# Peptides against a protein of PDB entry 5EIB, part 119

Target 1, 366 residues: chain A of PDB entry 5EIB
Amino acid sequence: VDLEPGTMDSVRSGPFGQIFRPDNFVFGQSGAGNNWAKGHYTEGAELVDSVLDVVRKESESCDCLQGFQLTHSLGGGTGSGMGTLLISKIREEYPDRIMNTFSVMPSPKVSDTVVEPYNATLSVHQLVENTDETYCIDNEALYDICFRTLKLTTPTYGDLNHLVSATMSGVTTCLRFPGQLNADLRKLAVNMVPFPRLHFFMPGFAPLTSRGSQQYRALTVPELTQQMFDSKNMMAACDPRHGRYLTVAAIFRGRMSMKEVDEQMLNVQNKNSSYFVEWIPNNVKTAVCDIPPRGLKMSATFIGNSTAIQELFKRISEQFTAMFRRKAFLHWYTGEGMDEMEFTEAESNMNDLVSEYQQYQDATAD
Target 2, 366 residues: chain A of PDB entry 5EIB as posed
Amino acid sequence: VDLEPGTMDSVRSGPFGQIFRPDNFVFGQSGAGNNWAKGHYTEGAELVDSVLDVVRKESESCDCLQGFQLTHSLGGGTGSGMGTLLISKIREEYPDRIMNTFSVMPSPKVSDTVVEPYNATLSVHQLVENTDETYSIDNEALYDICFRTLKLTTPTYGDLNHLVSATMSGVTTCLRFPGQLNADLRKLAVNMVPFPRLHFFMPGFAPLTSRGSQQYRALTVPELTQQMFDSKNMMAACDPRHGRYLTVAAIFRGRMSMKEVDEQMLNVQNKNSSYFVEWIPNNVKTAVCDIPPRGLKMSATFIGNSTAIQELFKRISEQFTAMFRRKAFLHWYTGEGMDEMEFTEAESNMNDLVSEYQQYQDATAD

## One batch from the design tools (peptide; made by RFdiffusion4, then SolubleMPNN)

Design b2_p15_7_s1 (from b2_p15_7, 5 letters changed)
Fold by OpenDDE base, seed 3:
Structure b2_p15_7_s1 (fold): chain B 366 residues (1-366), chain A 15 residues (1-15)
Amino acid sequence: as target 1 above (366 residues)
Amino acid sequence: SSIIELHVGQTTFPM
């Protein structure tokens, strides 16, 4: 789905264009112009019914619909504005289905638009209320991984997208292979989300290896386990050492010993025990899939529900506040029918979310 | 069981 026709042509011509039905390509003509309000209230609102008709048709063709998975950017007007409109409308129509998102967070290091803090804040407000699971993929973290870990001198959007795709493939592994841990979206939500609003995940992937060092790195279960818990491999720009894990899931792929996985997972939990909440028993879940990723002998995907994710929201909030106090660019949103109160409500809800994460970070077992 | 996937705007595609 896009408000810009040119994006749809790129998808159709891309390596995955053939997996989508032609009728499932819905596009506008005017674009969102990087404005959340255009995506949510005007241009996106004109297109949303056409998307919902496709969603209904696909839902009716499903024998057992688990839920929805949406991929979007919170910096762009279409992904942020129209994406959150679709989430809201799908939630209204399918309240008993899981809403899962892969939400790309904007960063000043990889910024195309000055108004990204507005688009992100307005989007987070919607995601808090209307999603069950949100994977936070931070462009800053992706850039830092590409530069520092992968040794790419000039990371491209293609390099960032490769990391996102690897992470998404890893996270969805359990959903694709029956009989595994978290084999459905609802079981994943039950395992990962102890409190309804605290459903923002820090994803991570291992191995992350530069092309020059790939030949010398023996991928072992201990190395994968150590790497996926390393702050440098988190796809969200927050340090897990500055918070506490509420819940964790680890998804291993490849031929490995379950016993070795369990031993290494226990060792890493014990080593990092100060970074877990003590009042949630058995808060680390492990799955193993015998089928490796393409081109790898083994991998591990990490899903962390950490109170450290508040660092990401604080960063967005600070950027938002700096613009909003000056009413910078605000007329582009109000001109599309938004009230200034919607900005204040979104800011308040995001600050409440930060406070909730901090409360649970500071909570002790009685 | 099935999941409906939506890609909204310029986003990454799952491999």
Scores: peptide ipSAE 0.494, ipTM 0.853, DockQ to the pose 0.611
Fold by OpenDDE base, seed 5:
Structure b2_p15_7_s1 (fold): chain B 366 residues (1-366), chain A 15 residues (1-15)
Amino acid sequence: as target 1 above (366 residues)
Amino acid sequence: SSIIELHVGQTTFPM
C-alpha cells in the first residue's frame, strides 16, 4: 500500500514484484508529503476503504485467520499516518485478531525530515492503543550496526532494509513452522506481553558480520547466544543494560543441539540476571527451527520486551517537545483537520508509557 | 492458520 504510484511501480518492477498478487497493490495519486495528518485524515482516508476491501477479500479466503502483520515507517507520512489509520480500521473490524507491527523508528542520523518527531509521536499514540505486538526497528540502531559492526562506510537504505528483512524473517520463523514455540501470534503475545500497553519489542539478530570478516567467523551456538544478547546487535537504539527484561524470546535457526541451546540460554540469562525482572517467572522462551536462513548455516533472532525501550520513546519525546514548543510546522497538520489537542494527547500517552516502563523497571518481587 | 501482511509506504522489505 502506498499513496505514491511511483513506489508501487518500483515494487512491481523490482525483484520481489512477482511474489505479490497484482490485485493486492493499492496506491493513491498523491503522496502524504511526510505529513502524518495527510496519511491519516485526508489522502490516506480516501484510500483506506480500497485497502480494507482487499483485506476483507484476503480474510474471507483464510480458513483460520490469526491476525495481521503491518510493516511501516513512523517517520514518513504514508507509513505513519496511513499505516496507523489501517491499524485502527482493521482493529475496529477484527477486534479478536492479533495486530502485529514492524515499526521503523526515525532517526536524525538517517533522515533530515524535520517533522519525523511529530509523525513518530502521533504513530506511537496509535500503536499503544491499537496493536498487540510492535517490533521497534530503529533507523539509528540499523545505521550504527551497518557502520560499526558491518563496517559499511556509507550505509545505504538497501543495507538497512537487509537488516530489517533478516530480523523480520527471524521473528516470523515460529509462525511459519508449525509446532514451534510461539507458532501463532496469540501465543507470542501471551509469552511476550505481560502488560497490555507494554508490547514494544527490541529485536536483535545474529550473526552480524562484516563482509571482510565473514570467512573467519565461526557460527556456533555459544557465539550466536552471546551476540543476540549484545546491545550492539539490538535493532532498537536502546541499551538493555539500562533497563530490565520483562520477557525474552530467542529463535534459533539451523541444525543445532537443543541441549546446547538450552545450556547457552541458561548461561546467558545467569550472566545477565541483573537485567531481568525477578517477579515474572519463566520469562525467557527459546525456539529452535532446523531450517537455516538462506545463505547461513545458523542464526539467532532475539525479541526483548525491556524497560530500556523507554530510551527510544524519550528520544522521540524530546525531539517532539522541542518542535511543539515552537509550534513548528503545526499548520501543516492543523490544515489537514487536526487539532493541537491531538498532539498533546499523543505526547501525554507516550510519556505515560515511559512512566509505566520505569515503574516496572523499579518494581521488586514482593 | 494464516496471517495477512500489509506493507505500507516505501519500506518494502523482502520477506
Scores: peptide ipSAE 0.502, ipTM 0.850, DockQ to the pose 0.643
Fold by OpenDDE base, seed 2:
Structure b2_p15_7_s1 (fold): chain B 366 residues (1-366), chain A 15 residues (1-15)
Amino acid sequence: as target 1 above (366 residues)
Amino acid sequence: SSIIELHVGQTTFPM
C-alpha cells in the first residue's frame, strides 16, 4: 500500500514484485508529503476503503485467520499516518484478531525530514491503543550496527533493509515453519506482554551480516547466544543494561542441539540476572526451528520486552517537545483537519508509557 | 492458520 504510484511501480519492477498478487497493490495519486495528517485524515482516508476491501477479500479466503502484520515507517507520512489509520480500522473490524507491527523508528542520522518527531509521536499514540505487539526497529540502531559492527562507512538503505528483513524473518520463523516450539501470534502475545500497554519489543539478530559479506565462519550456539544478548546487536537504540527485561524470546534457526540451546540460554540468563525482573517467573522463552535462514548455517533472533525501551520514547519525546513548543510546521497538520489537542494527547500518552516502564523497572519483589 | 501482511509506504520487504 502506498500513496505514491511510483513506489508501487518500483516494487512491481523489483526482484520481489512477482511475489505479490497484482490485485493486492493499492496506491494513491498524491502522496502524504511526509505528513501524518495527510496519511491519516485526507489522502490516506480516501484510499483506506480500497485497502480494507482487499483485506476483507484476503480474510474471507483464510480458513483460520490469526491476525495481521503491518510493516511501516513512523517517520514518513504514508507509513505513519495511513499505516495507523489502517491499524485502527482493522482493529475495529477484527477486534478479536492479533495486531502485530514492525514499526521503523525515525533517526536524524538516516533522514533529513524535520517533521519525523511529530509523525512518530502521533503514530506511537495509535500503536499504544491499537496493537497487541510492536517490534521497534530503530533506524539509529540499524545505522550504528552498519557503521560500527559491519564496518560500512556509508550505510545504504539496502544495508538497513537487509538487517530489517533478517530480523523480520527471524521473529516470524515460528509462524512460518514447523519447529520444536510452534508459536502463534496469540501465544507470542501471552508470553511477551505481561501488561497490555507494554507491548513494544526490542528485536536483535545474530549473526549480523551485510549483503556483501558472507560470513564463512559458522557461529556456535554459545556465540549466537552471547551475541543476541549483546546491546550492540539490538535493533532498537536503547541499552538493555539501563533497564530490566520483563520478558524475552529467543528464536534459533538451523540444525542444533536443543539441550545445548537450553544450557546456553540458562547460562546467559544467570549471567544477566540483574537485568531481569525477579517477579515474573519463566519470562524467557526459547524456540528452535531446524530450517536455517538463506545463506547461513544457523542464526538466533532476540525479542526483548525491556523497560530500557523508554530511552527510545524519551528521544522521540524530546525531539517532539522541542518542535511543538515552537509550533514548528504545526500548520501543515492543522491544515489537514487536525487539532493541536491531538498532539498534546499523543505526547501525554507516550509520557505515560515511559512512566509505566519506569514504574516496572523500579518495582521490587517486596 | 493464516496471517495477513500489510506493507504500508516505503517499507522493508521480508526476504
Scores: peptide ipSAE 0.496, ipTM 0.856, DockQ to the pose 0.630
Fold by OpenDDE base, seed 1:
Structure b2_p15_7_s1 (fold): chain B 366 residues (1-366), chain A 15 residues (1-15)
Amino acid sequence: as target 1 above (366 residues)
Amino acid sequence: SSIIELHVGQTTFPM
């Protein structure tokens, strides 16, 4: 789905254009111009019914619909505004289905779009209320991984996209291969989300590989386990050492010993015990899939529900507040039918979310 | 069991 026809043509002509049904391409004419309000109230609202018709048709073809998985950017007007409109409308029509998202967080290191803090804040407000699970893919973290870890002197969008693709493939492994832990979205939510509003995950991946770099050395299970829990491998720009894990899932892929995986997962939990809450029993889940990812002998994917994710929301909130106090660009949003109150409500809800994470970070078993 | 996937805007497609 896009409000710009030219982007859809690029997807159709791309290497994956044939994976999608031709009738499942829905596109607008005017674009959102990086404005959440255009995506949510005007241009996106004109297109939403056409998307819902496709969603209904696909839902009717499913014998057992678990839920929905939406991929979008929170910096752009279409991904943020129209994406959150679709989430709201799908939740209204399918209240008993799981809503999962991969939400790409904006960064001033990657984009010069000045209104990204508004788009992100307005989107987070919707995601808090209308999603069951949200994977936070932070462009700042992706850029830092490309530059610092992968030693790319000038990270490209192609390099960032490779990391996102590897991460998405990793976290969805359990959903794609029957008999795994978290084999359905509902079971994942039950295991990962102890508190309904605290459903924002920091993903991580090991081994981190650039496009065209073949790691000739197969990593071992201990090396994968250590790298997967390393703060430098997190796809969200927060340090897990500044918070506590509420819940963790680890997904291993490739031919390995279950015994070795269990031993290494126990060892890493014990070494990092100070970074877990002690009052949630059995809060680490492990899955092993015998099918390796393409081009790798083995991998590990991390899903963390950490109170450290508040650092990401604080960054967005600080940027939002600095812009909103100046009333910068507000006329672009109010001209599309928004009230200034919607900005203050979104800011308030995001600050409440930060406060909730802090509360559970400071909570003890006593 | 099935999941409906939506890609909204310019997003990265998983390979």
Scores: peptide ipSAE 0.500, ipTM 0.855, DockQ to the pose 0.616

Design b2_p15_7_s2 (from b2_p15_7, 5 letters changed)
Fold by OpenDDE base, seed 5:
Structure b2_p15_7_s2 (fold): chain B 366 residues (1-366), chain A 15 residues (1-15)
Amino acid sequence: as target 1 above (366 residues)
Amino acid sequence: SSIIELHVGQGTFPL
């Protein structure tokens, strides 16, 4: 789905364009112009019914619908505005189905779009209320991984998207292969989300290796386990050492010993015990899939529900507050039918979410 | 069991 026709033509002409049904390409004519309000209230609102008709048709063709998975950027007007409109409308029509998102967080290191803090804050407000599971893919973290770990001097959008694709493939492994932990979206939510509003995940992937070092790297279960818990391998720009894990899932892929995985997972938990809450028993889940990712012998994907995710929301909130106090660009949103109250409500809800994460970080066992 | 996947906006790639 896009508000720009040129994007759809690029996808159709691309190497994966034939994977999608031609009728499942829904696009507008005018674009959102990096404005959440255009995506949510005007241009996106004109297109939403045609998307919902496709969603209904696909839903009717499903023998057992688990839920929905949406991938979008929170910095861009279409992904943020129209993406959250679709989430809201799908939630209204399918309240008993799981809403899962891969939400790409904006970074000043990647984009010069000044209004990204507005688009992100308005989007997070919608995601808090209307999603069950949100994977936070932070462009800040992706850029830092590309530059520092992968040794890419000038990270491209293609390099960032390769990390996103690897992460998405990792976290969806349990859904695509039978007999896995979290074999459905609802089981994932039950295992990962102890409190309904605290459903924002830090994904991570291992191995992350520069092209020059790939030939010298052994891939072992101990190395994958260590890297998966390393803050430098997190796809969200927060340090898990500044918070506490509420819940964790680890997904291993490739031919390995389940016994060795369990031993290494126990060792890493014991080494990092100060970074876990003590009042949630059995809060680490492990899955092993014998099917490796393409081009690797083995991998590990991390899903962390950590109170450290508040660092990501604080960064967005600080940028938002600095702009909103000046009413900078606000007329571009109010001109599309938004009230200033919607900005204040979104800011308040994000600050409440940060406060909730902090409360559970500071909570002790009774 | 099925999941409906939506890609919204630029830079969203299929798996």
Scores: peptide ipSAE 0.496, ipTM 0.844, DockQ to the pose 0.661
Fold by OpenDDE base, seed 2:
Structure b2_p15_7_s2 (fold): chain B 366 residues (1-366), chain A 15 residues (1-15)
Amino acid sequence: as target 1 above (366 residues)
Amino acid sequence: SSIIELHVGQGTFPL
């Protein structure tokens, strides 16, 4: 789905264009112009019914629909505005289905779009209320991985997208291969989300690989486990050492010993026990899939629900507040029918979320 | 069991 027709043509002409049904390409004419309000109230609102008709048709063709998985950027007007409109409308129509998102967080290191803090804040407000699970993919973390870890002097969108693809493939492994832990979205939510609003995950991946860097280093289970818990491997720009894990899932892929995986997972938990909450027993879940990812012998994917994710929201909030205090660019949103109150409500809800994470970080076992 | 996947807008997407 896009508000720009040129994007659809690029996807359709791309190497994967043939995997999508032609009728499942829904596009507008005018784009959102990086404006959440255009995506949510005007241009996106004109297109949303056409998308919902496709969603209904696909839903009717499913024997057992688990839920929805939406991938979007929170910096851009279409991904943020129209994406959250779709989430809201799908939630209204399918309230018993799981809403899962891969939400790409904006960063000044990757984009010069000045209004990204507004789009992100308005989106986070919608995600808090209307999603069950949100993977936070931070463009800042992706950039830092590419630059510092992968030694890419000038990270490209292709390099960032490769990390996103690897991560998405990792976290969805249990959903795609039968007989795994967290084999459905609801089981994942039950294991990962102890409190309804605290459903924002930091993903991580090991081994980190770039396109063209065929580092055929055979990683061991201990190396994968250690890298997966390293803050430098997190796809969200927060340090897990500044918070506490509420819940963790680890997904190993490839031919390995389950016993060795369990031993290494116990070791890493014991070594990092100070970074877990003590009042959630058995809060680490491990899955092993014998099918490796394409081009790798083995991998590990991390899903963390950590109170450290508040660092990401604080960064967005600080950027938002700096602009909103001056009403900078606000007329572009109010001109599309938004009230200034919607900005204040979105900021408040995000700050409440930060406070909730902090409360559970500071909570002791009674 | 099925999951419906939606890709919305431009950005850092798995292409």
Scores: peptide ipSAE 0.501, ipTM 0.856, DockQ to the pose 0.752
Fold by OpenDDE base, seed 1:
Structure b2_p15_7_s2 (fold): chain B 366 residues (1-366), chain A 15 residues (1-15)
Amino acid sequence: as target 1 above (366 residues)
Amino acid sequence: SSIIELHVGQGTFPL
């Protein structure tokens, strides 16, 4: 789905354009111009019914619909504004189904779009209320991984998108292969989300290796486990050492010993015990899939529900507040029918979410 | 069991 027709042509002409049904390409004419309000109230609102008709048709063809998975950017007007409109409308029509998202967080290191903090804050407000599970993929963290870990001098959107794709493939492994832990979206939610609003995840992927060191690095279960829990491998720009894990899932792929995986997962939990809440028993879940990812012998994918995710929301909130105090660019949103109150409500809800994460970080076992 | 996938906007097509 896009509000710009030219982007659909790039996807159709791409190596995967034939995987999608031609009738499932829904596109507008005018674009959102990086404005959430255009995506949510005007241009996106004109297109939403056409998308919902496709969703209904696909839902009717499913024998057992688990839920929905939406991939979008929170910095852009289409992904943020129209994406959150679609989430709301799908939730209204399918209230008993799981809503899962891969939400790409904006970064000033990656984009020069000045209004990204507005688009992100308005989107987070919708995601708090209307999603069951949200993977926070932070462009800040992706850039830092590309530069520091992968040793890419000038990271490209292609390099960032490669990390996103590897992560999405990793976290969806249990959903795609039968007999795994979290084999459905509902079981994932039950294991990962102890409190309804605290459904924002830090994803991570291992191995992350520079081209120059790939040939010298053995892929072992201990190395995958160590790298997966390293703060530098998190795809959200927060340090898990500044918070506590509420829940964790680890998904290993490739031919390995389940015993070795269990031993290494126990060792890493014991070594990092101060970074877990003690009042959620058995809060680390591990799965092993014998099918490796393409081009790797072994991988591990990390899903963390950590109170450290508040650092990501604080960054967005600080940027939002700096602009909103000056009413900078606000006329572009109010001109599309938004009220200034919607900005204040979105800021408040995001600050409440930060406060809720902090409360559970400071909570002790009674 | 099925999951419906939606890709909204330019940025994040899984390659």
Scores: peptide ipSAE 0.504, ipTM 0.854, DockQ to the pose 0.708
Fold by OpenDDE base, seed 3:
Structure b2_p15_7_s2 (fold): chain B 366 residues (1-366), chain A 15 residues (1-15)
Amino acid sequence: as target 1 above (366 residues)
Amino acid sequence: SSIIELHVGQGTFPL
């Protein structure tokens, strides 16, 4: 789905364009121009019914619909505004289905779009209410991984997208291979989300290796386990050492000993016990899939529900507040029929979410 | 069991 027609032509001409039904390509003629209000109230609102008609047709063809998976950017007007409109409308029509998102967080290091803090704050407000699971993919973290870990001097969107693809493939492994832990979206939500509003995950991937070092690296279960819990392998720009894990899932791929995985997962939990809440028993889940990812002998994907994710929301809130107190660019949103109160409500809800994470971080076992 | 996937807008997602 896009408000710009040129994107659909690129997908159709791409190596996977033939796997999509022609009727499942929904596009507008006028883009959102990096404005959430255009995506949500005007150009996106004109297109949303056409998307919902496709969603209904696909839903009717499903013997057992688990839910929906939406991928979008929170910095851009289409992904943020129209993406959250679609989430809201799908949630209204399918309230008993799981809504899962991969939500790309904006970063000043990656984009020059000045209104990204508005688009992100307005999107987070919608995601708090209308999603069951949200993977926070932070462009800040992706850039830092590319530069520091992968040794890319000038990271491209292609380099960032490769990390996103690896992460998405990792977290969806259990959904694609029956008989694994978290084999459906609902089981994942039950294991990962102890409180309804606290459904924002930090994903991580291992191995992350520079091209020059890749040929010399032995991939072992201990190394994968250690890297997966390393803050430098997190796809969200927060330090897990500044918070506490509520829940964790680890997904290993490749031919390995389940016993060795269990031993290493126990060792890493014991070594990092101060970074877990003590009042949620058995809050680490492990899955092993015998099928390795393409081009690797083995990998590990991390899903963390951590109170440290508040650092991401604080960063967005600080940027939002700095613009909003001056009413900078606000007329571009109000001119699309948006009320100024919706900005204040979105800011308040995001600050409440930060306060909730802090409350559970400070909570002790009685 | 099935999941409906939606890709919305241009972004860091591999199109």
Scores: peptide ipSAE 0.497, ipTM 0.854, DockQ to the pose 0.742

